Peptides against a protein of PDB entry 3V4L. Designs and how they scored, part 241

Target 1, 386 residues: chain A of PDB entry 3V4L
Amino acid sequence: GQPLAKDKVALLIGNMSYWEHPKLKAPLVDVYELTNLLRQLDFKVVSLLDLTEYEMCNAVDEFLLLLDKGVYGLLYYAGHGYENFGNSFMVPVDAPNPYRSENCLCVQNILKLMQEKETGLNVFLLDMCRKRNDYDDTIPILDALKVTANIVFGYATCQGAEAFEIQHSGLANGIFMKFLKDRLLEDKKITVLLDEVAEDMGKCHLTKGRQALEIRSSLSEKRALTDPVQGAPCSAEALVRNLQWAKAHELPESMCLKFQCGVHIQLGFAAEFSNVMIIYTSIVHKPPEIIMCDAYVTDFPLDLDIDPKHANKGTPEETGSYLVSKDLPKHCLYTRLSSLQKLKEHLIFTVCLSYQYSGLEDTVEEKQEVNVGKPLIAKLDMHRGL

## One batch from the design tools (peptide; made by RFdiffusion4, then SolubleMPNN)

Design b2_p24_2_s3 (from b2_p24_2, 15 letters changed)
Fold by OpenDDE base, seed 4:
Structure b2_p24_2_s3 (fold): chain B 386 residues (1-386), chain A 24 residues (1-24)
Amino acid sequence: as target 1 above (386 residues)
Amino acid sequence: MESFLLQAYPGESGKEPTVIEVTV
């Protein structure tokens, strides 16, 4: 019979905004496109951008809580990385220069923990370089991996080689995601799918002799990303998993705010990623005596590190949101919250209405405080240890 | 013929990222 997944869970991490290292661009697009594709494949997807070491550890821990016997686990990482002694290290955005294994997440350690969950399939898609880090002489003593015959690694590049992004003036994929996205929905054994992606990369004049996909697998069964999820979650563990994922993806409800002047504001929320939310405000009713009015959001929690210069923009693109702009309502003011993982408390902020009456030169302000609880990934309390 | 810039994800720690111009 066709293999069935007990469930399908993916963690996607895209690190771009490094503190001490060159900034990247492609992980934004790659994580977004892969999220949409994996959702079409009935994956529960957690998508995270720009994580610190601590935040990456917590994201992996939360991902491991979603894993259980016969669950398909997929980890995607796009960012800086290295490979020492056959161990792959993902580099957090706060990693020092030079970074070492103590500042990074070892993929083989994550694999060990996934094997303890008795997963049905373990897929690692690693869009990072595999050069040796000469500043790290540490040989990690890894425990022996179990023989589970359910492991697939797709490395965007060969051992000792670099992975590339295309530098265009616009949004572009990394080289690996450019080819992966065209085949990801195919009903094929995952190793066959990745082999076809490797062939496509090998035919491309851009990548020929520069970057080649490496597949490392121990997969004894014909398992595909298209494999259907087994019917209704009947186990207590499956219910817990579904509830935990749902909590991490719950948006605040849209609100209608009424001001004393008679202006009505719609406050809306959209998810770009599990840790990135767009807030948008629109004026839905204005009394005729009010000639101009704008609704600004302000007084955000300091933990979110929101630059006011990038808040309350007339377009999503001016906030740095280039991907979801087509799905957002038009004619709003937009604010992008890109670090929801840092939120310790409820998201409380102020909606400030600035308005002018006909025949008065003075601008009037009214303010309302809004509490939307913990949106998206902030419900997982990824900072409880800090 | 279009020229593309390829930037390597990790530069070696502490080095500038490898940038390759590719003309296709």
Scores: peptide ipSAE 0.192, ipTM 0.767, DockQ to the pose 0.601
Fold by OpenDDE base, seed 2:
Structure b2_p24_2_s3 (fold): chain B 386 residues (1-386), chain A 24 residues (1-24)
Amino acid sequence: as target 1 above (386 residues)
Amino acid sequence: MESFLLQAYPGESGKEPTVIEVTV
């Protein structure tokens, strides 16, 4: 019969905004597009941008809690990285320069932990460089992996080689994702699908002789990303997993705020990623006596590190949100919260209405405090232990 | 012929990223 997945879970990490290293661009688009494709494949997707070492460790721990016997686990990483002695290291955004293995996450350690969960399939898609880091003399003594015959690595590049992004004025994919996205929905064994992606990339004049996909697999069964999830979650573990994922993806409900002057504001929320949310405000009712009015959001928790210069923009794009702008209502003010994993408390902020009456020169302000609880990934308390 | 700039993800700590001009 067709193989069945008990469930399908993906963790996607895109690191771009490095503190001590060159900034990247492609991981933004790559994580977003891969998220949408994996959701169409009935994956529970956790998508995270710009994680510190500690936040990456916690994201992996939460991902491992979603894994169980017969579950398909997929880890995607786009960002800086290196490979020493066949061990792949993902570089967090707070990694020092130079970085070492002690500042990075070892993918083979994550694989070991996934094997302990008795997963049905383990897929690693590593969109990172695979050059040796000569500043790291550490030989990781990894415990021997179990022989599970269910492991697939898709490396964006060969051992000792670089992975590339196209420098474009706009949004562009990394080279690996550019080819992967065109085939990801195909009902094929994952190793066959990746081999076809490797062939497509090998025909491209941009990448020929510079970047080639490497596939490492022990996968003995015909497993595909298209494999259906085994029916209604009948196990207590499947219910817990579904609830845990749902908590990490719960948006605040849209609110209608009524001010004393008779202005009504719609407050709405949209997810760009599991740790990135857009807040938008619109004036839905204005008394005729009010000639001008604007609704601003302010007084955010300090943990979110929100620059007021980037808040309350007339377009999503002015906030740095280029991907979800088509799905957002028009004629709002937009604010992007890009670090929800840092939120220790409830998201409490102020909606400030500034308005002017006809025939009065003075601007009037009214304020309302809004508590939306813990949105999205903030429910997982990924900061526990900082 | 279009010229593209490819920027490597820095795989080497402490080095500038490799930038390659590719003409197609």
Scores: peptide ipSAE 0.194, ipTM 0.769, DockQ to the pose 0.669
Fold by OpenDDE base, seed 3:
Structure b2_p24_2_s3 (fold): chain B 386 residues (1-386), chain A 24 residues (1-24)
Amino acid sequence: as target 1 above (386 residues)
Amino acid sequence: MESFLLQAYPGESGKEPTVIEVTV
């Protein structure tokens, strides 16, 4: 019979906004496009941008809670990284310069923990460099991995080589994702799919002699990302997993705010990533005596580090939201919350209506406080322990 | 012929990223 997955879970991490290292661009597009493709494959996807070491550890822990016997687990990482002694290290955005293994997440340690969950398939897609870090002389003593015959690594580059992004004026994929996205939905054994991606990359004049996909696999069965999820969750553990994932992806409901002046505002929410949300405001009703009115969002929790200069933009693109802009309502003011993982409390903010009456020179302000609870990933309390 | 700048994801800490101009 066709192999069945008990469930399918993916963690996607894209690190770009490094503090002490060169900034990247491709991980934004790569995580977004891969999220949409994996959702079409019935994966439960957690997508996270710009994580600190602590936040990356917590994201991995929450991902491991979603894993169980016969579940397909996929980890994707795009960002800075290195390989020492066959161990892959993902570099967090807060990593010092120079960074060491103590500042980074070891992929093989994550694999060990995934094997303890008795997963049906373990896929690692690593879009990072594989050069040795000469500042890290630590030889990790890894315990021997179990012989599970269900592991696949897709490395965006060869051992000792660099992975590249295209410096374009616009949004572009990294080199690996550019080819992976065209094949990812194919009903093929995952190793065969990655071999085809490797062949496509090998034909590209940009990457020829610079970057080549490496596949490392112990996969003894014909497993595909297209494998159907086994029917209705019958176990208590499967119900808990579904609830936990749903909790991490729950958007606030749209609100209709009514002001004393008779203006009505629609407040809406959209997810760009599991830790990135767009807030948008629109005037849905205005009395004729009010000639001008705008609805601004202000007074965000300090943990979100929201610069007011980047809030309340006339377009999603002016907030840095280029990916979801087509799905957003037009003629709003837009604010991008890019660090929802940092939210310790409920998301409370102020909606400020500024308006002018016909024949009055002075602007009038009305304010309403809004509590939307913990949106998206903020419901997982990724800061438990600080 | 389009010129592209390829920036490496730095695998080496403390080094400037490799930038390669590629003309196709």
Scores: peptide ipSAE 0.190, ipTM 0.764, DockQ to the pose 0.705
Fold by OpenDDE base, seed 5:
Structure b2_p24_2_s3 (fold): chain B 386 residues (1-386), chain A 24 residues (1-24)
Amino acid sequence: as target 1 above (386 residues)
Amino acid sequence: MESFLLQAYPGESGKEPTVIEVTV
């Protein structure tokens, strides 16, 4: 019979905004596009940008809690990385310069923990460099992996080689994602799909002799990303997993705020990633005696480190939100919350209405506090232990 | 012919990323 997944879970991490290392651009687009494709494949996707070491560890731990016997697990990483002695290291955004294994996440350690869950399929897609880090002389003593026939690695590049992004004036994919996205929805064994992606990369003049996909697999079964989720009554564990995932993707409900002056504001929310939310405000009703009015969001929790200069923009693009702009309502003020994983408390903020009456020179202000609870990934309390 | 800059994801800590100009 066709293989069935008990469930499908994916963790996607894109690190770009490094503190001590060169900034990247492609992981933004790559994580976004891969998220949308994996959702079409019935994956429960957690998508996270710009994680510290601690936040990456917690994201992996939460991902491992979603894994169980016969579950399909997919880990995607785009960012800086290295490979020492066949061990792959993902570099967090707060990694020092030079970084070492103690500052990084070892993929083979994650694989060991995934094998303990008796998963039906383990897919690692590693969009990072595989050069040796000469500043790290440590050989990790990894425990022996279990002999399993359900592991697939797609390395964006060969051992000792670099992975590349295309530096354009606009948003572009990394080289690996550029080819992967065109085939990801195909109903093929995952190793066959990745082999076709490798052939497509090999035909590209940009990548020829610079970057080549490496596939490492123990997969003896015909498993595909398209394999249906088993429709059996959810075990208590599967129900808990579904509830945890649903909580991590729940947006605040849109609100209509009514001010004493008779102005009505629509407050809306959109998810760009599991840790990135756009807040938008629009004036939906204005009394005729009010000639000008603007609605600003302010007084955000300090944990989010929101610069007021980047808040309340006339376009999503001015906030750095290029991907979801088409799905947002027009003629709003937009604010991008890019670090929801840092939120320890409820998201409480102020909506400030500034307005002017006809025939009065002075501006009047009214304020309303809004509590939207814990949006998106903030429901998982990824900061637990700080 | 379009010129593309390929920037490596820095695999080497403490080094500038490899940048390759590719004309297609």
Scores: peptide ipSAE 0.208, ipTM 0.774, DockQ to the pose 0.711

Design b2_p24_2_s4 (from b2_p24_2, 16 letters changed)
Fold by OpenDDE base, seed 4:
Structure b2_p24_2_s4 (fold): chain B 386 residues (1-386), chain A 24 residues (1-24)
Amino acid sequence: as target 1 above (386 residues)
Amino acid sequence: MKEFYLQAYPGQSGKEPTVIKVVE
């Protein structure tokens, strides 16, 4: 019979903005494109950029809460990493230089925890380097993995090799995602799909002799990412899982703010990632006696580390939002909140209207405080352990 | 001929990323 997934859940992590290490670019595009593809495959996707060690641990814990018997779990990671003694380590953005295993997340530990959930399929897509870290002398004593015959690793590169991104002036995928995205929607056993991706990478002159996909699998069943989700959620656990995911992806409702001067502002919200939201403001009504007016957002929670220099931009691209700009309304001021996982409280900020009357040189300001609750991933209270 | 640069995801702590020039 056709294999069925009880549900499908994916955690995608893209680390780029390292504190003590070279910055990356491709993970932004790769996580975004993979998110869109996995959504077309009926995955519940949590997509996160630039996580600290603590935030990565919490993201994995929340991902594990979404896993249950017969659920398909997919973990994608793009960023810095290393492999010591067959153990893959994902490097958080706050990792020291040099980093060690104590500063990193071990993928095999995550796999162990996934096996405890009796998942239907465990897929790891690791777009990271697999060189040994000579500064890490720790031998991880991992407990023996269970023989579940439902494990697939897609490594973007061979053991002891580097993974690459294309450096050019524009947005580019990493090498792995460049080929993976073209095949991901195919109704094929996941190992067969990855073999075809490996062949495509092997034919490319850019990657030939530099990067090759390694597939490591113990998959006894014909399972595909296209496998349909089993029916309506009928179990209490399935309902909880759906509610948890929905909570993590709920955007604030669009608001119409009315100022005393008679100006009306539309305040809108868009998700770029589970932890990245764009706020946009537009003037929807202006009295004729007001010649110029702008609506700025300010006074954000300090936990978000919002630089005012990057807020209230005339284009999404000026905020660093290159991917969702086509889906945003035009002629707004845009602000990108890139660290929603740091938000411990409600997102409260000020909308400041600056305007001029006809025949007056002085600018007038009116302010309104806005409380939008906990947007997106901030609803999971990833900081509950502090 | 287009020149491309491949930058490695730094796989080793404390080392500069490998950059490979590719000419097409």
Scores: peptide ipSAE 0.197, ipTM 0.780, DockQ to the pose 0.711
Fold by OpenDDE base, seed 2:
Structure b2_p24_2_s4 (fold): chain B 386 residues (1-386), chain A 24 residues (1-24)
Amino acid sequence: as target 1 above (386 residues)
Amino acid sequence: MKEFYLQAYPGQSGKEPTVIKVVE
């Protein structure tokens, strides 16, 4: 019969905004598009941008909690990376210059931990460079891996080579995702699917002689990303997994705020990623005696490091939200919270209404405090231990 | 002819990313 997955779980990490290293662009689009495709494949997807070392460790730990016997696990990483002695290292955004193995996450260590969960399939998609780091002479002593015959690595590039993104004025995929996205929904064994992606990359004049997909696999079974999830989660473990994922993806409910002047504001929330949320405000009712009014959000928790200059924009794009803007209501003020993993407390902020009466020159302000609890990934307390 | 720039993800710490100009 067709293989069944007990469940399907994916962790997608895109690191772009490095502190001490060159900034990237493609991981934003790549993580977003891959998230949407994997959701169509019934994956539970955690999608995270711009993680520190500590935050990456916690994200991996939370991902491992979602894994169990017969579960399909997929890890995607887009960002800086290196390969020393056959070990792949993902570079966090706070990595020093130069970085070493002690500042990075070893993919083979994650694989070891996934094997302990008795997963049905382990897929690693590594969209990073595979050059040696000459500043790291550490030979990692890895424990012997178990022979599980269920491992697939898709490396965006060959050993010792670089992975590339296309630099355009607009949004563009990395080279790997450009080809992967066109085939990801195909009902094929994952190694066959990746081989077809490799052929497509090999035919492209942009990538020929510069970047080639490498596939490493021990997969002995015909497993596909399209494999159906085994029916209703009747096991206690499946229920826990579903609840844990749901907890990490709970958006605040939309609110209608009523001010003393008679203005009504709609406050809404949208997820761009598991750690990125858009807040939007709109005036839904205005008394005729009020000639002008605007609703601003302010007084965010300090942990979020929100620059007021980037808050309350007339378009989602002005906040840096280029991907979900089509799904947002029009004629709002928009604020992007891009670091929800840093939130230690409830998300409490102020909605400030600024308005003017007909025939009065002075602007009046009214304020309401809003508590929306812990949105999205903030419910997992990824900062535990700091 | 369309010009493209490919920027590498830096694989080596302390080095600038490789930028390749591609002309199609």
Scores: peptide ipSAE 0.190, ipTM 0.769, DockQ to the pose 0.713; fails the geometry check
Fold by OpenDDE base, seed 3:
Structure b2_p24_2_s4 (fold): chain B 386 residues (1-386), chain A 24 residues (1-24)
Amino acid sequence: as target 1 above (386 residues)
Amino acid sequence: MKEFYLQAYPGQSGKEPTVIKVVE
C-alpha cells in the first residue's frame, strides 16, 4: 500500500542578519517559498528568521514536541554553517567571531532526538557551507545513531565546499532552493526527487565546479513528501500536537477601533513568518469635518526592538516586507514586527490617530491602547527557560 | 552581459566571504 504519514511537520530556519558575520539575503526568500510549498503538501510548518543560539535550541525543542511515531519530520536550514568530521553545524545569528561548536547547533544531535521520537521519515535540507571550521578543533563524540532506515540528507553543496547565493539588487533564491522549488511538489520518493534536483543543479553554468547537491540517505521505503496524512487524530497526543502547532500560528483577530472624533480605524494582522508579523491600519470611516487623518502604531514592547523610523510606512516594501505585499490590503500604514520570538509579554501597543478639523490649523491626537495577546510563535513562550 | 556576484555562505569564521563574479 501507499505509505502513510501519521502527520507531517517542518521546521524552517533562515539566518541572515548575523551580528559578527556577513549578512545574507537568500534565506528570506528560500524559507518563504519553501513554507508555501510544504503547506501545499499538508505539512505543519514553523518558519523562523534570524534566530540566536538560544532561540534555535528552543525552536528545535518545539519542533521535537510536534514529532511522534510515524510522523514525517523535515528540517530546513539556510544560513552560515560548517562541517567538521561529518557533523553539520548551523550557525546562529549571535554566534561570535570566531564561532565554535559550542556556539552552534549540531544537526546529528537533532537527528538523534528525532530517532527517539520513532518518526516515519527524517529529512534534512541544509543550505549552508560544508567547509571545515579551522577555529573548532572539537571532535564531537556522538552517540551511535539507531538504524531506522528513514533518514535523508539533502546538502546544498559537497563535503568541503561552499554554498552560494546570488547577490543582486532584487530578491533571489539561493542556488539550492532555485532548483528544489521546481520539483518539491512531485509525487516521487524523496531521494529520487533530490537526485533530479542534483541533475538540474549540475547543468547550471553558474555553479558548475563550485556547488553540487549531495544526497545522503538510508531510506529503505518509498516515502515521498506527497504521502497522505493518516486521517483524523485518534490519540490524545496527536490532538495536543495539533493544538500546539495551531497555537503557534494564530494571528490576532482584526479590530475596528472607534475614536471620539468619530473616525473608525481597521487594525489588521498578517503573518510573513511564524516570528514575523505585519500590522496594518486603515481609515474605514471619517467624518466630513475631518480633512486629514492618519493612524500610527507606537509604544511597542522594548523586547521587539522596533525602530519608529521603520514603522508606519505607506507600503509593505518600505518596512522590508517584499514577499507578502500582494496579499495585504492597499492604502494602509504598515509596520513589520520581525522578532516575535523575543516577546515575553502580551503584545501591547498604542494606536495614535492624528487628525485635523476643517478650519483649524492645529492637529489633534487621540490614542487607544491595544492588547492582542501573544501572536504567532510568541504563544510558545520560547524564552521560559531563561 | 549581466554581471552577478555569487556570495558564499561562510563556512569559516573570521574569513571574508568568497565572492565570485559571474558574467552572463
Scores: peptide ipSAE 0.247, ipTM 0.807, DockQ to the pose 0.773; fails the geometry check
Fold by OpenDDE base, seed 1:
Structure b2_p24_2_s4 (fold): chain B 386 residues (1-386), chain A 24 residues (1-24)
Amino acid sequence: as target 1 above (386 residues)
Amino acid sequence: MKEFYLQAYPGQSGKEPTVIKVVE
């Protein structure tokens, strides 16, 4: 019969905003596009940008909690990375310069933990460099992997080689994602799909002799990312998994705020990623005696590190939100919260209405505090222990 | 002809990323 997945879960990590290392651009687009494709494939997707070591560990732990017997697990990583002695290391955004294995996440350790969950399929898509880190001489003593015959690695590049992104004035995919996205929805065995991606990359003059996809697989069964999810969640574990995923993607409800001056503001929320939310405000009613008014959001929790200079923009793009802007209401002020994983408390902030009456030179302000609880990934308390 | 720059994801700590100019 057609193979069935008990469920399908993906963790996508895109690290770009490194503290001590060169910044990247492609992971933003790559994680977003891959998220949308995997959702079309009925994956439960957690998408996270710019994680510290601690946050990456917690994201992996939460991902592992979603895995169970016969579940398909997919881990995608885009960012800095290295490979020492066949072990792949993902570099967190807070990694020191130079970084070592102790500052990084070992993919083979994650694989070991995934094997303990008796998963139906383990897919790793590693969009990172595979050069040796000369500053790390540590040979990880990994326990022997179980023979599960259900592992697939798609490396964006060959061993000892670099992975690339296209640097131009606009948004672009990394080289791997550029080709992967065109085939990802195909109903093919995952290794066959990746082999076709490798052929497409090999025909590209940009990458020829610079980057080539490497596939490593022990997959003995015809498993595809298109394999249907088995029925309704009948197990307690499946229900918990569904609830946990739903919690990580619950947006605050839109609010209508009424000010004493008679101005009404619509406050709305949109998810860009599991840890990235756009807040938008719009004036929905204004008394005629008020000639001008704006609704600003301010007084965010310090844990979010929101720079007021980047808040309350006239376009989503001015906040750094280029991907969801088409789906947002127009004529708002926009604020991008990019680090929801850092939120320890409820998201409480102030909506400040600044307005002017006809015939008065002075600007008047009214303020309302808003509590929206823990939005999106903040419900998972990924900061536990900080 | 479009000029593109390929920037490597740095795999070596403390080194500048490889940048390759490609012309299409």
Scores: peptide ipSAE 0.257, ipTM 0.811, DockQ to the pose 0.745; fails the geometry check

